Peptides against a protein of PDB entry 8OXM. Designs and how they scored, part 15

Target 1, 371 residues: chain A of PDB entry 8OXM
Amino acid sequence: FKAEFRLAGGVNLPKIIDCVGSDGKERRQLVKGRDDLRQDAVMQQVFQMCNTLLQRNTETRKRKLTICTYKVVPLSQRSGVLEWCTGTVPIGEFLVNNEDGAHKRYRPNDFSAFQCQKKMMEVQKKSFEEKYEVFMDVCQNFQPVFRYFCMEKFLDPAIWFEKRLAYTRSVATSSIVGYILGLGDRHVQNILINEQSAELVHIDLGVAFEQGKILPTPETVPFRLTRDIVDGMGITGVEGVFRRCCEKTMEVMRNSQETLLTIVEVLLYDPLFDWTMNPLKALYLQQRPEDETELHPTLNADDQECKRNLSDIDQSFNKVAERVLMRLQEKLKGVEEGTVLSVGGQVNLLIQQAIDPKNLSRLFPGWKAWV

## One batch from the design tools (peptide; aimed at target 1 D185 T217 F364)

Design b1_p11_3_s4 (made by RFdiffusion4, then SolubleMPNN; from b1_p11_3, 5 letters changed)
Fold by OpenDDE base, seed 4:
Parts: structure tokens; sequence; C-alpha cells
Structure b1_p11_3_s4 (fold): chain B 371 residues (1-371), chain A 11 residues (1-11)
């Protein structure tokens, strides 16, 4: 380890540490404190298995469909070491950085990211109709700019085209696998883009198995497919390459049903893997600026109330795990809303759900569904 | 139970 560390931005002040391996290679590592990296580690293992399935299939292998993975070493329930994703940037930093975000650079007359957030926060407790109207106003005055990422990074037209395809394939693969695993919507800071490959890296995998649907503001999209995510695909948007890569990924997932169910079953019943949403985690994920003042964590949550009958907790947990497995089986059969869909029909439904401004307008404003 | 039925469907 080098004696110097850098702070990465963010509430938890993660430390970037340079390490020399036994091979003499320098490797950057991110040390997160106050974060449970076990879920990240488990989800990276599931992604590696999905990648193995995708590489075995000729059609997905030819398309180079992969989920970008990083190394996670959990050290405790509240600490771990991540592989620092060198040469990546959060899409939120590129798009909506306070000083020099792409929206400000390319659309200086649009609403600021702060104005958009303020407008959506003002209607957070309002009707779905009021949320939709304000979301449409925000979207009209905050036009997508993520196309400029590839244009800035890749000046050669042939390279630019290749990298835009790599991006589109990465979004497709991560969206479908993310749907199968129930990752839901992904905050713009939790999606990194590689500045050399244009591939996405999903980090902070604290919501899985559709647990985002039990948040105080439930998730309404199967994955993040917001206007900027679509804009990065270029003029074809969700049509052509994206749709075909989603279909080919879904075909592999559906054809691997038994393997995926067996793996997820083992993970759901692992007593060391707490995938369930808890109230504190829900509050952390959907913190309101108004609620910051009263949550002094009185760390004196008395150990006394943990005597809920172990039997009732175990029965409740088992019923949740069974429901997750049943819903996973339905997804892998193409069962949506009681109807069996073809791969193309299922992928179409998921795309329509993910881009629907009615669904996007209902998301938690802190997750910036207009970006 | 009702929330879990809403999210995942009936068992």
Amino acid sequence: as target 1 above (371 residues)
Amino acid sequence: DEELIRVYGPL
C-alpha cells in the first residue's frame, strides 16, 4: 500500500488507495467505509455467471454482450475493498455536475439540474397527474445530451460508431440482467461509464430482487432507460441494436432458467446475505432534505426488541424468498401481468415501461428520472 | 402480506 490516499467524492468519503501487488503491478482500490459490500460482491458473482451464459451462446458472444464487473472484497458488514474502476466516470458527473456538466455546456438555456430537482420535489407528495405534468415541463426544458459523451471521447468517426455500439450493447445487457435480478432503477451516480470502452459499470447494488418496489416511493420502471441513457445510443434510440441485444440477452436468460433459479435460491437462503429492504436502508436511499434534522442516529437502538420470535421472522423471510423465486420464474417464462409473452413481446413491454413518462414521473425525485 | 402480494403476486 502507498502511504497516500485520495478521497473519492460522495457522502461516505471512500478512499482511493494505490496498492502494489505481488506481481509488482500498481492497482487502485476504493476502500468504502460504512457500506455493506456483501450485496455488491454477491451481485458481481451473479453477473459473472450471467457473463458465462452469454459467452456460451453464439448470438450473444458474437455481439460481445457482457456486464462489466469489478472486484469486491467485503472486509466487514460495513467495510470493504472495491477495485477502483480506473478510467470511468459516473454518468451523473458527466451529465449534471454543478460546475461543468454536459447539460450546462450543451444546453445553457435549459433548466439547471437544481431547478429540475426543485420542481419535482415540490410535487413529490402530489397526485400522479400533477407529477406527470411537472415531469413533462421538466423534460421539455431539460433536453438530453448524453450523445456528446461518445462525441467528446471518440473523435474518429469509425471509433465513435464502434463505441456507441459498445455503449448500446452494455445498456441492453445490463438492463435485461438488471430486470431479471430485480435491480430496478439505478441512480445516475451508481452508473459509471468507461471513458475508453464506452461500457457501463453498475456499482452500489444495494437494491435487488425488486426490493425497490417496497421503498416509500416505489420503483415503477424495470431498469433505468431515461432520456439521457437513450440519447447515448444515438439517433436509433431504443430501436435496432438496443432492442435486438435485449432480445438476445433475454433469450439466454430464459433458456438458462434452471441455472438462474438454482443460483438465486442459494443466495436468497444464504443467512449471511441480507438482501431484504430494511427501514433504515429505505430512508438512506430516499432521504428527504426535511428529514435530515431529526435523524440523529441515536445508536442506542436498544438490543432488546430483537426478541421477535425467530419463528415468525423466519416464516416471513421464507415467504418473501419464495415470492422472489416465483416472480423470477415468471420473468424467465415471460409471464408479465398474467400473460405469457414471447421474448420480443416481453422485451417490448419492458422497454415501454422503462421509457413511459408516467412511470418516470412517479419515481423518487432524488434519483433524477429526467436525466 | 398485502404489499408482498402487490409486489411479487400471490403465492
Scores: peptide ipSAE 0.164, ipTM 0.804, DockQ to the pose 0.036
OpenDDE base, seeds 1, 2, 3, 5: peptide ipSAE 0.005, 0.134, 0.115, 0.122; ipTM 0.401, 0.796, 0.786, 0.781

Design b1_p11_4 (made by RFdiffusion4)
Pose (drawn by RFdiffusion4):
Structure b1_p11_4 (pose): chain A 334 residues (1-279, 317-371), chain P 11 residues (1-11)
Amino acid sequence: FKAEFRLAGGVNLPKIIDCVGSDGKERRQLVKGRDDLRQDAVMQQVFQMCNTLLQRNTETRKRKLTICTYKVVPLSQRSGVLEWCTGTVPIGEFLVNNEDGAHKRYRPNDFSAFQCQKKMMEVQKKSFEEKYEVFMDVCQNFQPVFRYFCMEKFLDPAIWFEKRLAYTRSVATSSIVGYILGLGDRHVQNILINEQSAELVHIDLGVAFEQGKILPTPETVPFRLTRDIVDGMGITGVEGVFRRCCEKTMEVMRNSQETLLTIVEVLLYDPLFDWTMNPFNKVAERVLMRLQEKLKGVEEGTVLSVGGQVNLLIQQAIDPKNLSRLFPGWKAWV
Amino acid sequence: SAEEIEKERLS
């Protein structure tokens, strides 16, 4: 074990450690004290199940739809450990870096990230109209730059297109799975982009199962489909590879709702922390019902096809009205 | 707890 450890930041102060194994290769682990990783363990297990189901299905096997997973090992009710992701860089560090940010490098005339943060802080005390107007003004003077990422990393057109296609597929699959699982904490620091495979990886998974509505600022989108992600998917935008991959993933999930419910039914017997406190679990049953409704496409008794559900999700995600009410720190304009 | 999560997003 290495004698030094680093802090990853945050109120809980997670610890980062390095271990040297028998082969001598250093491996980085993240011990997360005062936090419950049992929910993250369930998330990783359902991620692996979805990846296996996508691999089994011939329609998705050809499309090579995969979900990037990292091992999470719970150690107690209030602690645990997880595998650190190597060879990845944060999206916000690449895009909105103060020093060498992509938006500053490409579009110096556009508004800086500090100006946008100041405007968002000044407008949180305003009403809906002023928030919508400021958001539209910010979007007018802030063009997406993320499309140049692979352009700056993959000079060969074949490799560039391969990485772009893998990025688009991974974004579609991750967005579908996050909507199904109700993942809400999807700001720039929770998503890591690989420098080689260019596949997005979700690392935080801190809050899910429709927890953003509980937060003071509700989460009005099911997944992150901001202007930067759409521009980086290519000229075609959401139409094309993203829509088809979302439809295929939704079909696979509708075909495997039995396996998904079997995986998620680990609750109601060993409830995790932050629940059933302050004296058949209530919130567990509620989230199981919500997941079942999402999977069956019933909601309030209405039937919805896979294509219609995908179109509705795209409309909700790209709607500026929903983006205006989001948390300023979520970086909806980014 | 919810406020702490949102404060982390500002950092």

Design b1_p11_4_s1 (made by RFdiffusion4, then SolubleMPNN; from b1_p11_4, 6 letters changed)
Fold by OpenDDE base, seed 3:
Structure b1_p11_4_s1 (fold): chain B 371 residues (1-371), chain A 11 residues (1-11)
Amino acid sequence: as target 1 above (371 residues)
Amino acid sequence: KAEKILEEMLK
């Protein structure tokens, strides 16, 4: 280890450390404190398995369909080491940085990111109809700009085209696998883009197995397919390459049903793997700016062994785990809303659900569904 | 056990 460390930005002040391996190579690592990285580590292993399934299939291998993974080493329930994703930027930092964000640079007369967030927060407690109207007004005055990411980074037209295809394939693969695993909390800071490959890196995998649907503001979309995400695909949008890559990914997932179910079953019943949504985690994920004053982290949760009857907790847990497995089996059979769909029918339904402005308008304002 | 099942499925 080098004696010097750098601070990464953020509330938990993660430390960037440089390590020299036994091979003499320097490796950057991110040390997170006060965070449970076990769920991230488990989900990265599931992504690696999904990548293995995608590489075994000739159609998905030829398309280079992969989910970008990073190494996670959990050290304790509150500490771990992440591989530092060098050359990645949060899509939110590129798009909606208050001073130099792409929206402000390319659309200076549109609403600011702050104005959009304020308008959506003002209607947060209102009807779905009022949320939809305000969301449509925000969308009209905040036009997508993510096409400019590839145009800024890749000046050669042939490279630009190839990188836009790599981006579109990465969105498709991560969207379908993320849907199968029920990944939530896909806000603009939890999705990184690689500045060299144009591929996405999904981070902070703490909401899985559709636990986003039980949040105080439930998640209403299967994955992030917002207007900027679509704009990055270019003029074809969700049609052509994206749709075909989603279909080929879904085909491999459905054909691997037994393997996926067996692995997820082992994970759901692992007593060391807490994937369930708890009320404190739900409050943390959907904090309102008005509530910032009283949540002093007196996480002096005294270990009051509330001997809650172990039997009632176990029965409730087993019922939730069984429901998650049943829903995973339905997805892998193409069962949506009680109907068995073809791969093309299922992918079409998921795309329509993800782009529906009625679903997007219902999301928590912190998810930034207008971006 | 989980690692061994994963290793057997990855072989």
Scores: peptide ipSAE 0.007, ipTM 0.442, DockQ to the pose 0.020
OpenDDE base, seeds 1, 2, 4, 5: peptide ipSAE 0.007, 0.000, 0.005, 0.008; ipTM 0.441, 0.445, 0.308, 0.460; seed 5 fails the geometry check

Design b1_p11_4_s2 (made by RFdiffusion4, then SolubleMPNN; from b1_p11_4, 6 letters changed)
Fold by OpenDDE base, seed 3:
Structure b1_p11_4_s2 (fold): chain B 371 residues (1-371), chain A 11 residues (1-11)
Amino acid sequence: as target 1 above (371 residues)
Amino acid sequence: RGEAILQEMLS
């Protein structure tokens, strides 16, 4: 290890360290403190397994369909080492950085990212109808610009076209794999884009197995397919390459049902793998700026009530795990809303759900569904 | 030695 470290910023002040390997190569690593990285590590292993399935299939291998992974080494329940994703940027930093974000640069007369967030926060406690109307007003005055990412990074037209295709394939693969695993909390800071490959890297995998649906503001979309995500695909949007790559990914997932169920079953019953949503985590993920003042940690909840019968907690856990496995089996059979769909029918339903402005308008404002 | 340095960096 080098003696010097850098801060990556953020609340937990993660430390960037440079390490010299036994091979003499320098490797940059991110040391994260005060966070449980076990869920990230487990989900990365599941993604690697999905990649193995995708590489075995000739049609998905020819299309280079992969979900990008990073190395995670958990050190404790509250610490670990991450692979530093060099040459990646959060899509939110590129799009909606307050100083020089792409929306401000390319659409200077549109609403600011702050104005959009404020408008959606004002209606957060309102009806779904009022949320939809304000969301449509925000969307009208905040037009997508993510097409400019590839145009800025790739000046050669042939390279630009190849990278836009790589982006579209990455969105398709990660969307379908993420849906099958019930990956939530896909806000604009939890999705990185590689500046060289144009592929997406999904980070912070702490909301999985549809646990986003039990948040105080439930998640209403299967994956992030917002207007900027679609704009990055170019003029065809979700039609053609994206849809076909989703279908080919879904075919491989459905044909691998037994393998996927067996692995997820082992993970759900692993006593070291806490995947369940707890109330404190739910509060942390959906904190309102106004609520910062009154959360005095009344840590004085007496230690006495924690003797709730271990048997009742175990029975409740088992019923949740069984429901997750049943829903995973349904997805892998193409069962949606009690109907068995073809791969094309299932993918079409998921795309329609993900782009529906009624579903998008219901999301927590911190998810930034207008981006 | 690497683990001790990591612990010291996490403290």
Scores: peptide ipSAE 0.007, ipTM 0.401, DockQ to the pose 0.031
OpenDDE base, seeds 1, 2, 4, 5: peptide ipSAE 0.000, 0.006, 0.000, 0.005; ipTM 0.403, 0.406, 0.414, 0.413; seed 4 fails the geometry check

Design b1_p11_4_s3 (made by RFdiffusion4, then SolubleMPNN; from b1_p11_4, 7 letters changed)
Fold by OpenDDE base, seed 4:
Structure b1_p11_4_s3 (fold): chain B 371 residues (1-371), chain A 11 residues (1-11)
Amino acid sequence: as target 1 above (371 residues)
Amino acid sequence: SGLAKLAEMLS
């Protein structure tokens, strides 16, 4: 380990460290404190298994359909080491950085990211109709710019086209795998883009198995497919390459039903893997900027041994795990809203749900569904 | 050890 470290921004102040391996190679690592990396580690293992399934199928292999993974080494329940995703940037940093974000650079007369957030926060407690109207006003005055990522990074037209294709494939693969695993919507800071490959890296996998649906503001989309995400695909948007890659990924997932169910079953019943949403985690994920002032966590964890009978907790947990497995089985059978769909029908429904401005307008404003 | 320094960095 080098003697110096850098701070990565954020509430938990993760530390970037440089390590020299026994092979003499320098490797950058992110050290997180006060964060449970076990869920990230488990989800990375599931992604590796999904990648193995995708590589076995000729149709997905020829398209290089993969979900990007990173190494996670949990050290404790509240600490671990992550592989630093060198040469990646959060899509949110590229798009909506306050100083030099792509929206400000390319659309200087549009609403600022702050104005958009303010408008959507003002209607957060309002009707779905009022949320939709304000969301449409925000969308009209905050036009997508993510096409410029590939244009800035890849000046050669042939490389640009290849990288835009790699991006589109990465979005498709991560969207379908993310839907199957119930990752839901993804905060713009928790999606990294590789500046060399144009592939996405999903980080901070703290919401899985549709636990986003039980948040105070429930998730209403199967995955993030916002206007900027679509704009990065270029003129065809969700049509053509994206749709076909979603269909081919879904086909592999559905044909691997038994394997995926067995894997998820083992994980759901692993006593070391807490995937359930707790109230504190829910508050943290949907905390309002205004509420930061009062919650000094006086973690006076007074050990009030609420001796809730171990039996009743275990029965409640098992019923949640069973419901997650049943829903996973439905997804892998193509059962949506009580109807069995073809792969194309299921993928179409998911795309329509993900791009529906009515669904997007209902998301938690902190996750910036207009970006 | 590198781990001890890591532990100090996490404390």
Scores: peptide ipSAE 0.006, ipTM 0.442, DockQ to the pose 0.032
OpenDDE base, seeds 1, 2, 3, 5: peptide ipSAE 0.006, 0.006, 0.006, 0.000; ipTM 0.440, 0.452, 0.448, 0.251

Design b1_p11_4_s4 (made by RFdiffusion4, then SolubleMPNN; from b1_p11_4, 7 letters changed)
Fold by OpenDDE base, seed 2:
Structure b1_p11_4_s4 (fold): chain B 371 residues (1-371), chain A 11 residues (1-11)
Amino acid sequence: as target 1 above (371 residues)
Amino acid sequence: SGKKILEEMLK
């Protein structure tokens, strides 16, 4: 370890450390305190398994369908080390940075990111109809710009095209794998983009197994497929490459049902893996100030262990785990809303749900569904 | 051990 560390910013003030490996290579690592990284570590293992399944299939292997993974080493229940994703940037930092975000650079006459947020916050407690109307006004006055990421980073037209395809494949693979695992909290800071590969890296995996649906403001989309996410795919949008990569990923997941169920079952019943949503975690996720810079005092999560009888906790946990497994089995069978769908039908439904402005308008404003 | 160094850095 080097003697010096840097702060990464944010509420938990994670420390960036440089380590020299036994191979003589320097590696940056992020040391998080006050965060339980066990869920991230477990979800990374599941992603590695999904990648193994995708590499075994000839069609997904030829398309290079993979979910990007990073190394997680949990040290305690409240601390761990993350691999620093070198050469990645949060999509939110690129798109909606207050100083030099792509929206401000390319669309200076549109609403500012702050104006969009303010408008959506003003209607947060209003009807779904009022939220939808304001969301549509925001969307009309905040046009997507994420196409410019690949255009800025890749000046050669052939490289640009190849990287746009890599991006589209990464979005497709992570969207379908994320949907199968019920991955939530996909706000613009929890999705990194690699500046060299154009592939996405999903971070902060603390909302899984559809636990985003039990948040105070429920998650209403299966994955992030917002207007900027689609704009990064270029002129074809969700059609062609994206849809085909979703279908091929879903086909591999459905054909691997037994393997995925067995793995998820072992994880859900692992006493070291707390995946359940608790009220304090739910409050923390939906009270986060947008700007990572404001030091809101972390409410000490220590005191309210309501000692519910161990038996009632265990029975409630088992019922939730069983429900998660049942829903996972339904997804892997293509059962949506009580109907069995083909792979193409299921993928189509998920795309429509993810791009529906009615669903997007209902999300928590901090999710930034207009981006 | 690297773990102890990290635990001290987290204090």
Scores: peptide ipSAE 0.020, ipTM 0.485, DockQ to the pose 0.033
OpenDDE base, seeds 1, 3, 4, 5: peptide ipSAE 0.012, 0.011, 0.006, 0.011; ipTM 0.467, 0.497, 0.346, 0.469

Design b1_p11_5 (made by RFdiffusion4)
Pose (drawn by RFdiffusion4):
Structure b1_p11_5 (pose): chain A 334 residues (1-279, 317-371), chain P 11 residues (1-11)
Amino acid sequence: FKAEFRLAGGVNLPKIIDCVGSDGKERRQLVKGRDDLRQDAVMQQVFQMCNTLLQRNTETRKRKLTICTYKVVPLSQRSGVLEWCTGTVPIGEFLVNNEDGAHKRYRPNDFSAFQCQKKMMEVQKKSFEEKYEVFMDVCQNFQPVFRYFCMEKFLDPAIWFEKRLAYTRSVATSSIVGYILGLGDRHVQNILINEQSAELVHIDLGVAFEQGKILPTPETVPFRLTRDIVDGMGITGVEGVFRRCCEKTMEVMRNSQETLLTIVEVLLYDPLFDWTMNPFNKVAERVLMRLQEKLKGVEEGTVLSVGGQVNLLIQQAIDPKNLSRLFPGWKAWV
Amino acid sequence: SWEEQWAMYYS
């Protein structure tokens, strides 16, 4: 074990450690004290199940739809450990870096990230109209730059297109699974992009199962489909590879609702922390019902096809009205 | 609650 450890930041102060194994290769682990990783363990298990189901299905096998997973080992009710992701860089560090940010490098005339943060801080005390107007003004003077990422990393057109296609597929699959699982904490620091495979990886998973509505600022989108992601998917935008991959993933999930419910039914017997406190779990049953409704496409008794559900999700995600009400730290304009 | 959400997104 290495004698030094680093802090990853945050109120809980997670610890980062390095271990040297028998082969001598250093492996980085993240011990997360004062937090419950049992929910993250369930998230990783369902991620692996979805990846296996996508691999089993011939329609998705050809499209090579995969979900990037990292091992999470719970150690107690209030602690645990997880595998650190290597060879990945944060999206916000690449895009909105103060020093060498992509938006500053490509579009110096556009508004800086500090100006946008100042405007968002000044407008949080305003009403809906002023928030919508400021958001539209910010979007007018802030063009997406993320499309140049693979352009700056993959000079060969074949490798460049391969990496762009893998990025688009990974974004579609991750967005679909996050909507199904109700993942809400999807700001720039929770998503890591690989420098080789160019596949997005979700690392935080801190809050899910429709927890953004509980937060003071509700989460009005099911997944992150901001202008930067759409521009980086290519000229075609959401139409094309993203829509088809979303439809295929939704079909696979409708075909495997049984396995998904079997995986998620681990609750109601060993409830995790932050629940059933302050004296057939109530919130567990509620989230199971919500997940079942999402999977069956019933909601309030209405039937919705896979294509219609995908179109509705795209419309909700790209709607500026929903983006205006989001948390300013979420970086909806980014 | 607001302070916690702020610490979450700006930490």

Design b1_p11_5_s1 (made by RFdiffusion4, then SolubleMPNN; from b1_p11_5, 8 letters changed)
Fold by OpenDDE base, seed 3:
Structure b1_p11_5_s1 (fold): chain B 371 residues (1-371), chain A 11 residues (1-11)
Amino acid sequence: as target 1 above (371 residues)
Amino acid sequence: DLLAQYLRYFS
């Protein structure tokens, strides 16, 4: 270990450390304190398994369909080490940084990111109709700019084209794998983009198995496919390459049903893996920036031994785990809303759900559905 | 871990 460390920023002040391996190579690592990395570690193992399935299939291998992974080493329930994703940036940092974000640079006459957030926060407790109207006004005055990421990073036209394809394939693979696993909390800071590969890296995997649907403001989309995400694909948008890559990913997932179910079953019944949404976690994920002053719950996790009868907790937990497995089995059979769909029909439904402005307008304002 | 044994069996 080097004697010096850097801070990555944010509330938990994660430490960036440089380590020299026995091979003489320097490796940057992120040390998180007061954070449970077990769920991230488990989800990374599931992603590695999905990548193995995708690599075994000739059609997905030829398309280089992969979900990007990073190394996670949980050290305790409150600490761990992450591989530093060198050469990645949060898509939110590129798009909506207050000083130099792409929206401000390319669309200086549009609403600011702050104005958009304020407008959506003002209607947060209003009807779905009022939320939809304000969301449409925000979208009209906040036009997508994510096409400029590849244009800024890749000046050679042939490289630019290949990187835009790599991006589109990465969005497709991560969207379908994320949907199958019920991955939530896909806000613009939890999705990194690699500045060299144009591939996405999904971080903070703490909302999985559709637990985003039981948040105080339920998640209404299967994955992030917002206007900027689509703009990064270029002129064809969700058609052509994206759709075909989603279909080929879904085909491999459905054909691997037994393997996926068995792995998820082992994970759901692991007593060391807490995947369930708790009320404190739900409050933390959907806290308003204005309420930052009072509720620092010091997670003194020590005192609330709510001795709920162990038997009633276990029965409730088992019923939730069974429901998650049943819903996973339905997804892998192509069962949507009680109807069995083809791979193309299921992928089409998921795309339509993800781009529907009615679904997007209902999301928590912190998710930034207009970006 | 059981998962690491299981993943090794399918690798």
Scores: peptide ipSAE 0.009, ipTM 0.415, DockQ to the pose 0.020
OpenDDE base, seeds 1, 2, 4, 5: peptide ipSAE 0.000, 0.000, 0.000, 0.000; ipTM 0.361, 0.336, 0.355, 0.364; seed 2 fails the geometry check

Design b1_p11_5_s2 (made by RFdiffusion4, then SolubleMPNN; from b1_p11_5, 5 letters changed)
Fold by OpenDDE base, seed 3:
Structure b1_p11_5_s2 (fold): chain B 371 residues (1-371), chain A 11 residues (1-11)
Amino acid sequence: as target 1 above (371 residues)
Amino acid sequence: SLEAQYARYFS
């Protein structure tokens, strides 16, 4: 290891360290402290399995359908090492950076990202109708610009076209795999884009198995397919390449039902894998900026008193795990709202749910559904 | 309870 480190910023002040391998190669690593990386590590293993299934199928292999993965090494319940995603940027940093974000550069007369967030925060406690009206006003005055990412990075037209295809395939694969696994908390900082490949890297996998729907503000979309995500696909939007890649990914997932159920079952019953949403985690994920003052987590509460009725907790946990497995089985059978759908019908329903302004307007304002 | 939260979500 090099003696020097850098801070990546953020609340937990993760350390960027450089290490030299036995092969003489320098590798950059992110050391997180005070964070449980076990869930990220487990979800990366599931993504690797999904990639193996996608590579075995001739049609998905020919389309190069993969979900991008990163290495996670959990060191303890509160520390671990991540592979540094070199050459990636959060989509939120590119789109809505306060100084030089793409929205400000390409749409200087639109609402600022701050104005949009403020308007949606003001209606957060209002009716769904009022939220929808304000969301539509925000969307009208905040037009998508993510098409410019590939245009800025790839000046050659043939390379630009190939990279836009790589992006569209990455969105499709990660959206369907993410839906099957019930991956939540897909805000604009939890999705990175690779500046060389145009592929997405999903980070912070702490909301899985549809736990996002038990948040104080429930998640109402199966994956992030917001206006900027769609704009990055170019003129065809969700049609053509994206839809076909979603269908082919869903076909492989449905045809691999037994394998996926067996893997998820082992993970759900692993006593070391805490996937359940707890009230403190829910509060942290949807904390308001104004509420920062009072919640000093005095995490010094003695671990001693949780010796209470292990039997009732265990029965409640098992029933929840069984319901998660049942819902996963339904998804893999194409059962949506009690109806069995074809692959094309299921993918169409998921796309419609993900792009519906009524669903998007109900999301927590911190998710930035207008981006 | 966790069970009651999931019961509302999977109902």
Scores: peptide ipSAE 0.000, ipTM 0.443, DockQ to the pose 0.043
OpenDDE base, seeds 1, 2, 4, 5: peptide ipSAE 0.006, 0.000, 0.000, 0.000; ipTM 0.533, 0.353, 0.356, 0.312; seeds 1, 2, 4 fail the geometry check

